# Peptides against a protein of PDB entry 6D0Y, part 52

Target 1, 225 residues: chain A of PDB entry 6D0Y
Amino acid sequence: ETEDHLESLICKVGEKSACSLESNLEGLAGVLEADLPNYKSKILRLLCTVARLLPEKLTIYTTLVGLLNARNYNFGGEFVEAMIRQLKESLKANNYNEAVYLVRFLSDLVNCHVIAAPSMVAMFENFVSVTQEEDVPQVRRDWYVYAFLSSLPWVGKELYEKKDAEMDRIFANTESYLKRRQKTHVPMLQVWTADKPHPQEEYLDCLWAQIQKLKKDRWQERHIL

## One batch from the design tools (peptide; aimed at target 1 K12 A18)

Design b2_p26_2_s1 (made by RFdiffusion4, then SolubleMPNN; from b2_p26_2, 10 letters changed)
Fold by OpenDDE base, seed 1:
Structure b2_p26_2_s1 (fold): chain B 225 residues (1-225), chain A 26 residues (1-26)
Amino acid sequence: as target 1 above (225 residues)
Amino acid sequence: VEKLIKEFLEAKTAEEALELFEKLQE
């Protein structure tokens, strides 16, 4: 394979084909694996690029990375490292929207067995633990809670299936924090179509309510707005 | 929400971010 051809294959995966998506992803994973000796750096860069620039194909590329990780665990690790480096660069560049998206992408990698569920749980435990710190601004505490809650649509099901007790503890701590924190009036967050109308609430309270509903619905999302 | 996120991320170092996410690989 040539570098140009690899780029085309990676960018076009998931598009209409005579074969199933699963078959195409398996095939592409095989091609990429075979080309790693010659084009590892290029493949890493391409996957990182499409992962961050094509959010509409998030699940396609996380799945692809999952397949590659299964074939070559070292490559999977290198990819995660590359994504973390990209996250660092995004933060340095004050590209916070990209940073948030990268967190979502990493969250979905748990579903694809690239990141271990216990590791993600541990990270979320660390996030929520910030709410117990006294010498940090509330904005920092709030963001960690936001990062946790906003990631659950992509990983909550998997984490509860494997670490329900730990997740319940995280939820309890989150709820406790939300009850005691200082609240401000901000626009409502609505990312899902709700069966019942949500009252105007503080953004974290609103998100919490949505996540609670999602949890109650066994993490089945209807539609992301 | 975006403002909140920006304020948080500005306060967080790249090193701190890396440490948190490296734990995902453990």
Scores: peptide ipSAE 0.023, ipTM 0.572, DockQ to the pose 0.015
OpenDDE base, seeds 2, 3, 4, 5: peptide ipSAE 0.019, 0.022, 0.029, 0.023; ipTM 0.572, 0.563, 0.560, 0.551; seeds 4, 5 fail the geometry check

Design b2_p26_2_s2 (made by RFdiffusion4, then SolubleMPNN; from b2_p26_2, 9 letters changed)
Fold by OpenDDE base, seed 3:
Structure b2_p26_2_s2 (fold): chain B 225 residues (1-225), chain A 26 residues (1-26)
Amino acid sequence: as target 1 above (225 residues)
Amino acid sequence: IQELIEQFKNAKTAEEALKLFQQLQE
């Protein structure tokens, strides 16, 4: 296949089709695998680009990467490397919205068997450990807690099924931090309104409450009210 | 880095993964 054709296929995946999304993704994974010998670099760049720039297709592309990783494990590794690099770049550039999305993307890659559960646990341990840093702005500590908590809807079920003890430790550390941190009012980040259970709470406290409820509800996303 | 990423992907324990992740952060 040509380079332009690959771009079209990757960008258009998930559009309405006579076939199921799953079948289309399997087909595309097969096509991409076959073309890796000739277009690996291009395919890698394309996948990284759409993963970063099309957040509405997060689960589509994580699934695609998962399928491709199953076919070519080395390519999956290169993709993860690229995404980690992008995360680091986003953090360095203070692009925190992109960074948190990338964490969510990586989180969902655990479900797609691209990243092992222990690896994601380690990442979250690293994030929560930032709360223990001294002489740093609280906003830094808060962001890493936010990145952790806001990613759990995508990976919490898997991590608790496989690493419940470790996750409980991370939760305990998070709870401890939330209790001792300075409370702030940030209207722009307030997700919950009067129609929600926690309309007047601080945004991280609200998120924490929602995650605790999600955990209680067996990590079913529909229970996030 | 490639080797570390492969190992990170397939880490069997949290301790192993943490070590690898820290190395990736360097």
Scores: peptide ipSAE 0.023, ipTM 0.560, DockQ to the pose 0.016
OpenDDE base, seeds 1, 2, 4, 5: peptide ipSAE 0.020, 0.017, 0.021, 0.020; ipTM 0.544, 0.514, 0.556, 0.557; seeds 2, 4 fail the geometry check

Design b2_p26_2_s3 (made by RFdiffusion4, then SolubleMPNN; from b2_p26_2, 11 letters changed)
Fold by OpenDDE base, seed 1:
Structure b2_p26_2_s3 (fold): chain B 225 residues (1-225), chain A 26 residues (1-26)
Amino acid sequence: as target 1 above (225 residues)
Amino acid sequence: VKELIEKFKNAKTAEEALKLFEELQK
C-alpha cells in the first residue's frame, strides 16, 4: 500500500460498502498491521488525526484502534501514548473543546479493550481531584468536572459494572463540589439537547441532572449525544 | 514512557492506575 492509499482507506472506513462495517474494520486492521513495518509513523499520525478531527466517526475509529491493539499491542500503546500526549498539549494550549473530545475518545477506548477500566477511573479521579485545588480558577475546576461528566455516556456503564465503589466516590465528590461552587456560565461548555423539556439551569447543574438520569436509566441513551 | 503506558493499559486497580496516570501527566 502507498501512503496516499492508506490515508484514503483510513478516512473512508465506515462509509457504505457491500461488506459489513465489522468486516471492513477487520480488513483494514489487517492491512494496517501488514504495513506497519513500512508506514508505522504515517499510520500512527493518520489515526491520531482522524481520531481528533472526525468526532462523527468516534466509535468507528475506537473500534479500529481496538482491533489494531489486539493485533499489535505495542502499536496500540504508542497510539494511547500519542493521544494522552495530545490531550496534555490541548490542555496546555487551553484548547478545551479538543481536550474534552479526546477524553471522550479515550473513554470509548475502554469499551474497545484498549484502556483498562481502572485506568479510566483513575483518570476521572484525577480530574475530579482538581476541584480540591485551592489556587486555581473555578473555570478550571468546572472544566474537569465537565470533562468527566460529559464522557460518562461513553463509558459510565462499563465503569459502574467493574468499579462501582470507586465511581460512587467520584460521584459523591462531584456532587459535593457542585453544591458548593459558585454558579457561573462558561460559554465554551454546553449540554446536549434532551428529548424532554427540562428547567433552565446552570450548565453543570443541568449536565449533572442529565447524567443522574442516565445513571438511573442504567446508562441507556435515548438520543445521540 | 512505553513501560508506563503498558502498565497503565493493564492496571488492575484504580490506585495503581492513578499513580501511573500522574506520572504520565509529567
Scores: peptide ipSAE 0.291, ipTM 0.856, DockQ to the pose 0.016
OpenDDE base, seeds 2, 3, 4, 5: peptide ipSAE 0.291, 0.248, 0.173, 0.239; ipTM 0.856, 0.823, 0.765, 0.820

Design b2_p26_2_s4 (made by RFdiffusion4, then SolubleMPNN; from b2_p26_2, 12 letters changed)
Fold by OpenDDE base, seed 4:
Structure b2_p26_2_s4 (fold): chain B 225 residues (1-225), chain A 26 residues (1-26)
Amino acid sequence: as target 1 above (225 residues)
Amino acid sequence: IEELIEKFLKAKTAEEAHKLFEELQK
């Protein structure tokens, strides 16, 4: 009964309430914290599940994890570990849609003070370093660049505020890669799917341009990418 | 790996985090 109750609370957070979302999230974080001694594994699994399967509530659950992390720092680490493991599994399974979403989720966790800026910079450095790998498919290189760029709307501001020099280096490397990569024209833009992991030239270049514009606008989001 | 994750999260520099991240990839 208690487990079912926790599941209900976690899954339904963000729904219409007499209280503000912020208040509800704080309340839920408190409830979860109190139940961690008895239901840590269950809570962890639930949070990982909703984080992965409810992308429409990305900011809700990143915020929740952030609040919970503030209350229980170790739990935040365990959650991140689980998410990174899931990211690895997604990549191994060629589930690129889930993978990129997980990167975005992790990116937003930086804003929620769950992941440190240097750690996220390091992750992105590793992603962009794939572009320097020899004898690998361009689809791999393109995807990691895509994963990086497509996550910047969530974390670019924070990273540039704290690690501008490092980010500039990553951007330079990205730009260099985009200039030298093989260019393939596609008759129409297609939605990124797991079975189509290769970003279209126009899409990736367009994304780059949008991110450059976002950067120039000091990371003030003016439009949806 | 849990220890590595904790260290990764607590990394003070990108270089340190990068090293830890590489270890996590193994």
Scores: peptide ipSAE 0.048, ipTM 0.530, DockQ to the pose 0.016
OpenDDE base, seeds 1, 2, 3, 5: peptide ipSAE 0.035, 0.027, 0.030, 0.030; ipTM 0.525, 0.530, 0.521, 0.503

Design b2_p26_3 (made by RFdiffusion4)
Pose (drawn by RFdiffusion4):
Structure b2_p26_3 (pose): chain A 225 residues (1-225), chain P 26 residues (1-26)
Amino acid sequence: as target 1 above (225 residues)
Amino acid sequence: EEEIEELKEEQEEILEEIEELEEEEE
């Protein structure tokens, strides 16, 4: 009964309401502490559900997990382990669109001080390391590069300031791979073949240009909540 | 304990407000 009270309470946080988003998260994180001794097992799988199925509300739930971790270290560990467990499950089941949501979530948890930045950089340079794998489809290399680049809008500023020597090695490996990709197939996938008024760009070249511009902008982006 | 009970009541009120807003939108 109170479990249903916990679920609908987690799913609806950040919707329209009289209280501010921050006031709602601080208040919700407080009640999840009180119910945590009895319902630790349930609260855990609910947060795992939203991290997997609600990527649009991503930054809301990483902050919520961030608050619970600052107050309860063992809960933060159990959750991160569950995320690693689910990331493996998703990649094994060929659910890559679902896996990028989990990688984005783990990345943004660095901004919440739940995950140390070196651990995240080590995972990313293993992602880009897939560009070196031989006898594998380009789409495999593309996805692991995509998971890295698409996470940087959230975690980009933090990972670079803390560790820029290894991040530049990753960017160098990434730029080298992007230049040697074959784009012969792009015309079949373009809605317009014309370059005017708007070019229809291959999705990785587009994301690369976007990330490099953000880099030149000192990693300042003005949209992400 | 009293502070926790008050906080839980506030959260229930917020949840009821959200459910009423959803019904008005329908």

Design b2_p26_3_s1 (made by RFdiffusion4, then SolubleMPNN; from b2_p26_3, 12 letters changed)
Fold by OpenDDE base, seed 1:
Structure b2_p26_3_s1 (fold): chain B 225 residues (1-225), chain A 26 residues (1-26)
Amino acid sequence: as target 1 above (225 residues)
Amino acid sequence: SSSVEQLRKEMDKILEEIDKLEEEEE
């Protein structure tokens, strides 16, 4: 495949086709695998780009990466590393909306067997451990809790199936933090901005309640949160 | 696995770097 054609294939995957999505993804994975020797860096960059810029295709690209990871484990690892680098850059740039999205993307990669559940649990442990840091802004602590909680709709089921005890600990720590943190009254439904990681205090509490309900419902979501 | 370890290491680096940046802003 030509480089230009690869870009087209990657960008258009999941669009209307005579074949099933699964068939298209398998086909694309095969094409990409075959072209990795010649276009690995390009393919990696393309996948990272579309993963970030096309959130509506999150599950499509996580699935694709899952298929590629099964074919080429090294490439899957490189992709994850690239996504972590992107997360780092987003955090450095105070792009918290992108950062939380990337956490969600990584979370869904657990479902696609690209990232091991214990690794994701460890990451979330690190996130929640920020709440125990002293002499840091509460907004920092709040964001990591938000990133954790907001990712659970994508991966909570898998993590509790494999690491229930560890997850319970994280939940306990989260609950403890939410109870003791300072609450600032902010109008409801304010969305995180790219430059200001100001979670709505009431939103975090609301999100917590929603996640608790989701957990109680065995992580079966009836509607998009 | 090496991939899991690398992921963990990268996250640790991210956290450390953010802490440093926050300290510099204070």
Scores: peptide ipSAE 0.382, ipTM 0.826, DockQ to the pose 0.015
OpenDDE base, seeds 2, 3, 4, 5: peptide ipSAE 0.372, 0.372, 0.379, 0.380; ipTM 0.827, 0.824, 0.825, 0.828; seed 2 fails the geometry check

Design b2_p26_3_s2 (made by RFdiffusion4, then SolubleMPNN; from b2_p26_3 with E1S I4V E10K Q11M E12D)
Fold by OpenDDE base, seed 1:
Structure b2_p26_3_s2 (fold): chain B 225 residues (1-225), chain A 26 residues (1-26)
Amino acid sequence: as target 1 above (225 residues)
Amino acid sequence: SEEVEELKEKMDEILEEIEELEEEEE
């Protein structure tokens, strides 16, 4: 059936082909656009699923969604809504690795013109605002700071170009929190810090230092964070 | 604007639910 064919095309995009990846993505976007009137819900579900389950294809699927959004203005918004629902579900299931990946995916959608820069800034403002919550575990505050900082390599340049003042406020609040937080071994952070680039430093402090350097380098990546 | 507000609302819902889950675990 047409639905099975669409699933195959979506899953296989980016594989070895006689054509360029760009050409294949344009072709797939055209096929999906033609089928949106009849299979919009199915296509949304498929894209959400593969985006979540195939992190190695992040830029492929963000680009594909960007192409579809350019062709159909309503598609991007509905996809983002689905991804946010999935983020909610991953957090409810205590799947924090999936959750942070979803935040990174949403961040890259800003570069694909699916999510507006002000919207992403608002999301990060909400994340950092968790650091001001009272009577909550520090692990909660730490995770939202981690989710914010670890997503900046994908979107920091765009956000500072368009919302520099707002980003500076978020950075100031983040710095303030990092200075006052307790540096203890938290089990949840241990999962996130499996590959510490600098074992002598606490992971969030190390990540903060890397992001500060990235910012100083005008968001030009010179190393893997 | 409208998109920003929608995202804020969604994130607020997520944060509220996380708080509820944490309270249940305490």
Scores: peptide ipSAE 0.021, ipTM 0.482, DockQ to the pose 0.015
OpenDDE base, seeds 2, 3, 4, 5: peptide ipSAE 0.018, 0.019, 0.007, 0.017; ipTM 0.501, 0.478, 0.390, 0.497

Design b2_p26_3_s3 (made by RFdiffusion4, then SolubleMPNN; from b2_p26_3, 15 letters changed)
Fold by OpenDDE base, seed 3:
Structure b2_p26_3_s3 (fold): chain B 225 residues (1-225), chain A 26 residues (1-26)
Amino acid sequence: as target 1 above (225 residues)
Amino acid sequence: SSAVQQLRKQMDERLAEIDELEEEEL
């Protein structure tokens, strides 16, 4: 059936072929666009599913969505809305692992011209604003900061190029929170490297330091998650 | 990674081409 065929095409994209990945993605985008009039809902569901279930293909599927969005911006918008709904559901269910992945996926959609930089900045502003809420448990507040910081390797460069002042404000608020939050007492393990000893830091403090370094290095990273 | 960066570049080029085609069709 046509639906099964579409599923197969979507799942197999990025596999080794005689053609380049670029050409395969362009071809698939064309096929999907042509079938949108008849199978829009199915295609939307399939893309949402594979985007969530195949994290190793994050960049492939964000790129595919980017190509589809360029062909049909309405569909791109509906896809983003579906992913945001899924993010909200994951947060409600306390599925933090899925939620953080979805934030990273959405972050990479900025690079694919699916989500505007100001919209992503607004999302991160909303995340960091949770740190100011007194009725929210610290573990939840910490997660929003984690979700923000851990997504910056994917989108930090783009956001600072477009919204540097707003990003600096978010960073200042984040830093302020990290200074005042309660820290768990963990036995200090020192990681001794050939260069210099580094004390074991609390995970958010460690991540903050890494992101600060990344920022200083103009968002040049050797590898991302 | 370099591969990711290359893919981004390729995507941007294709998106630009699509945009041009859409503008011509409108």
Scores: peptide ipSAE 0.025, ipTM 0.453, DockQ to the pose 0.027
OpenDDE base, seeds 1, 2, 4, 5: peptide ipSAE 0.018, 0.030, 0.019, 0.009; ipTM 0.436, 0.442, 0.438, 0.365; seeds 2, 4 fail the geometry check

Design b2_p26_3_s4 (made by RFdiffusion4, then SolubleMPNN; from b2_p26_3, 11 letters changed)
Fold by OpenDDE base, seed 5:
Structure b2_p26_3_s4 (fold): chain B 225 residues (1-225), chain A 26 residues (1-26)
Amino acid sequence: as target 1 above (225 residues)
Amino acid sequence: SSEVEKLRKQMDEILKEIEELEKEEE
């Protein structure tokens, strides 16, 4: 395969086809696996790019990476590392919308057996632990809580099934923080920007309520949040 | 096993990056 062809295949996966999505993903995974010896770096970069730029295909690409990880565990690891680096870069650049999306993406990778549940729990523990740190701006505390809660629709079921005690502790800490934090009212429809990264009070409380309901419903989604 | 090592590496990288982010953002 040529590099251009690989790009086309990766970008177009999930589009209308005579075959099932599952079949197409398996096929693509096979093609990519075969080309890893020659185009690993290119494939890695492409997958990272589309994962970031095509959020509507989140589950498609997490599934694809999951399939690739099953075929080549080293590649899966490298992909995760690349995504984590990108998360770091996004935060440094104050791209908070991208950053939260990347956390969601990583969360869904747990379902695809790319990231282990304990690792994701540890990540969320670290996120929520920021709320306990001194001399940290509340905007950062709020963001980490938002990133955690906003990702639970994708991974909450899996994490709670495997690490219920740890998750309960995280939830308790989150609830405690939400109750004690200073509240600032901002229009709910405000989009996060580099200069306005703070989640709205009403939205964060609303999100918490939705997650609590989701948890109560045993993580069975009735609607997309 | 290779799987265990991979898991450990993933966890370490995730935690390391988060810790660095926390320090940089403070």
Scores: peptide ipSAE 0.033, ipTM 0.570, DockQ to the pose 0.018
OpenDDE base, seeds 1, 2, 3, 4: peptide ipSAE 0.029, 0.026, 0.027, 0.029; ipTM 0.582, 0.544, 0.581, 0.592; seeds 1, 3 fail the geometry check

Design b2_p26_4 (made by RFdiffusion4)
Pose (drawn by RFdiffusion4):
Structure b2_p26_4 (pose): chain A 225 residues (1-225), chain P 26 residues (1-26)
Amino acid sequence: as target 1 above (225 residues)
Amino acid sequence: AAADEYVEEFLEEVAEKEAEEEAEEE
């Protein structure tokens, strides 16, 4: 019964309401503490559900996990382990679109001080390391590069300031791979073949240009909540 | 239906608490 009260309470946080988003998260994190001794097992899988199925509300739930972790270290560990467990499950089942949501979630948890930045940089340089794997499809290399680059809008500022020597090695490996990719197939996937008024760019070249501009902008982006 | 009513009641309590904190600051 109260479990249903916990689920609908987690899913609806951040919707339109009289209270501010921050006031709602601080209040919700408080009640999840009180119910945690009895319902630790349930609260855990619900947060795992929203990190997997609600990427649009990503930053809302990483902050919520961040608050619970600052107050309860063992819960933060159990959750991160569950995320690593699910990331493996998703990659094994060939659910890559679902996996990028989990990688984005783990990355943004660095901003919430739940995951140390060095651990995240180590995982990313293993992602880009897939560009060196031989006898594998380009789409495989593309996805692991995509998971890295698409997470940077959230975790980009933090990972660079803390560790820029290893991040530049990652960017160098990334730029080297992007230049040697074959783009012979792009015309079959363009809605317009014309370059005017708007070019229809290959998705990785587009994301690369977007990340490099954000880099030149000192990693300041004004949209993400 | 009971879960929805609980969520509404929780949101109203949080709004009231925030309005009380703003009044104390003023």

Design b2_p26_4_s1 (made by RFdiffusion4, then SolubleMPNN; from b2_p26_4, 13 letters changed)
Fold by OpenDDE base, seed 5:
Structure b2_p26_4_s1 (fold): chain B 225 residues (1-225), chain A 26 residues (1-26)
Amino acid sequence: as target 1 above (225 residues)
Amino acid sequence: SSAEKFVEEFLKEIAKAEEERKALEE
């Protein structure tokens, strides 16, 4: 019964509440923390599930996890591990839409002080390093670049503030790859699907240009990308 | 329901959950 109640609270947080979202999240975090000794596994599963199934509440749940992490660092770590495991599973299953969403979610967790900036930089370094792999389809290389670039609106500011030199290196490698990759000439407006992990040529180049502009504007977003 | 009503209800639910937890520990 208590578990069902917690599920309801977790699912409903942030709904119809513009005035005191932070207060509600803090309150919920307190309740969840208090119940961790008895319901840790359940709470962990619930948070992982809603984080994945309710993408419209991404910032709500990243904030909630941030608050919980501040109270219980070990729990925050376990949550991150679970999300990374899910990312790996999504990639293995060729669910690229879920995978890119999870990367964005993890990226926003940096802003919530759940994931350290150096760790996220390392992840992006690994992504961009795929562009250097030999005898692999370009679709693989393109997707990892897409995953990296498309996540920067959520975390680019924080990463450049703390790891500017490393980020510049990643950008240089990305630029180099984009210049030498083969052109596919796929329409830009083609819908991205899990079955088609290859970003459109025009979209990837456009995304790169947008990210460059965002960087130039000190990561102050003027238009929704 | 209004946002204000939701907030109030949410806070009540939080309080209820906390009370239930305490009761289980006693």
Scores: peptide ipSAE 0.011, ipTM 0.291, DockQ to the pose 0.058
OpenDDE base, seeds 1, 2, 3, 4: peptide ipSAE 0.028, 0.026, 0.022, 0.027; ipTM 0.612, 0.581, 0.530, 0.584; seeds 1, 2, 3, 4 fail the geometry check

Design b2_p26_4_s2 (made by RFdiffusion4, then SolubleMPNN; from b2_p26_4, 15 letters changed)
Fold by OpenDDE base, seed 3:
Structure b2_p26_4_s2 (fold): chain B 225 residues (1-225), chain A 26 residues (1-26)
Amino acid sequence: as target 1 above (225 residues)
Amino acid sequence: SSAEKYVEEFLKKWAEEEEKKKKALE
């Protein structure tokens, strides 16, 4: 495959096809694996780029990475490392929108057997532990709680299946923080921006309620008939 | 930064768990 062709294949995966998505992803994983000897660096960069810039295809690319990781474990590791580095850079740049998306992406990689459940639990423990720090402003504490809660739809089931005790502790700490934090009114129309990393108070409380319900329903989402 | 340390800790934990997986497959 040519380099340009690889880019096209990676960018267009998940679009309408006569074949199933699963079949297409398996096929693409095979193509990418075969081309790693010649285009490893390019493929890595392409996957990192689409993973960051195409949030609508989150599950497509996490699945693709999962399939590729099964074929080439070392490449999967390099990809995860690259994504973690990107998360670090996003946080440094105060790009909180990208950062939270990357956390969700990493969360779904647990389902794809790329990241181990204990690692993700540790990450969430670290996030929620920020709520106990006095030197961190509430706006930052709120963001870490938001990043945690907003990622649970992608990974909550898996984490509770494997690390229920640890997750319960994180939930208890989260609940405690939400009860004791000072609520401020933010205009409803305000969108997350780099200069305003805090979620709206109503949204955070609503999100907490939704996650609690999801947990109660054993992480099963209700489908609209 | 305070935010960076959490990412670094995650990466460390991830690496440890990946190593365990490799050993389990041997």
Scores: peptide ipSAE 0.116, ipTM 0.716, DockQ to the pose 0.017
OpenDDE base, seeds 1, 2, 4, 5: peptide ipSAE 0.085, 0.244, 0.051, 0.111; ipTM 0.583, 0.782, 0.571, 0.715; seed 2 fails the geometry check

Design b2_p26_4_s3 (made by RFdiffusion4, then SolubleMPNN; from b2_p26_4, 13 letters changed)
Fold by OpenDDE base, seed 3:
Structure b2_p26_4_s3 (fold): chain B 225 residues (1-225), chain A 26 residues (1-26)
Amino acid sequence: as target 1 above (225 residues)
Amino acid sequence: SSAEKYVKEFLEKVAKEEEEKKKLEE
């Protein structure tokens, strides 16, 4: 495959096809694996790009990475490294919207057997631990809680199945923080900027309530029409 | 796993950056 063709294949995966999505993903994983000897770097860059720029296809690309990781373990590791670096850069640049999406992406990689559940728990423990640190601005503390909570729809079930005690501790710490934090109201439609990286108070409280309900429902989502 | 290694490195970097940001925002 040519580089341009690889780009097309990767970008168009999940589009309408006569074949199932699963079949298409398996096929693409096979193609990518075969082309790794010649195009490893390009494939890595392409996957990182689409993973970052196409949030609507999050589960498609996490699945693809999972399939590719099963075929080539080293490549999977390199991909995770690249995504972690990107997350770091997003945080440094105060791009909190991209950062939270990357956390969600990494979260779903747990379901795809790319990242181990204990490692994801450790990440969330680290996020929530920021709320206990002295002299940390609330805007940053709120963001880490938001990043944690907003990722649970993708990985909460898996983490509670494997690390229920640790997750309960994280939840307890989160609840404690939410009860004691200062209430700040911002416009609902306010765009996140470097100066205001935190979600609106009402949204964070609503998100907490939603996640509590999801947990109570054993992480089964209800379809609302 | 390799993924776990990278996650560990990330946690270390996040901790360091958080400390640096804290110092700048004081």
Scores: peptide ipSAE 0.027, ipTM 0.457, DockQ to the pose 0.013
OpenDDE base, seeds 1, 2, 4, 5: peptide ipSAE 0.019, 0.024, 0.025, 0.020; ipTM 0.361, 0.468, 0.474, 0.448; seed 4 fails the geometry check

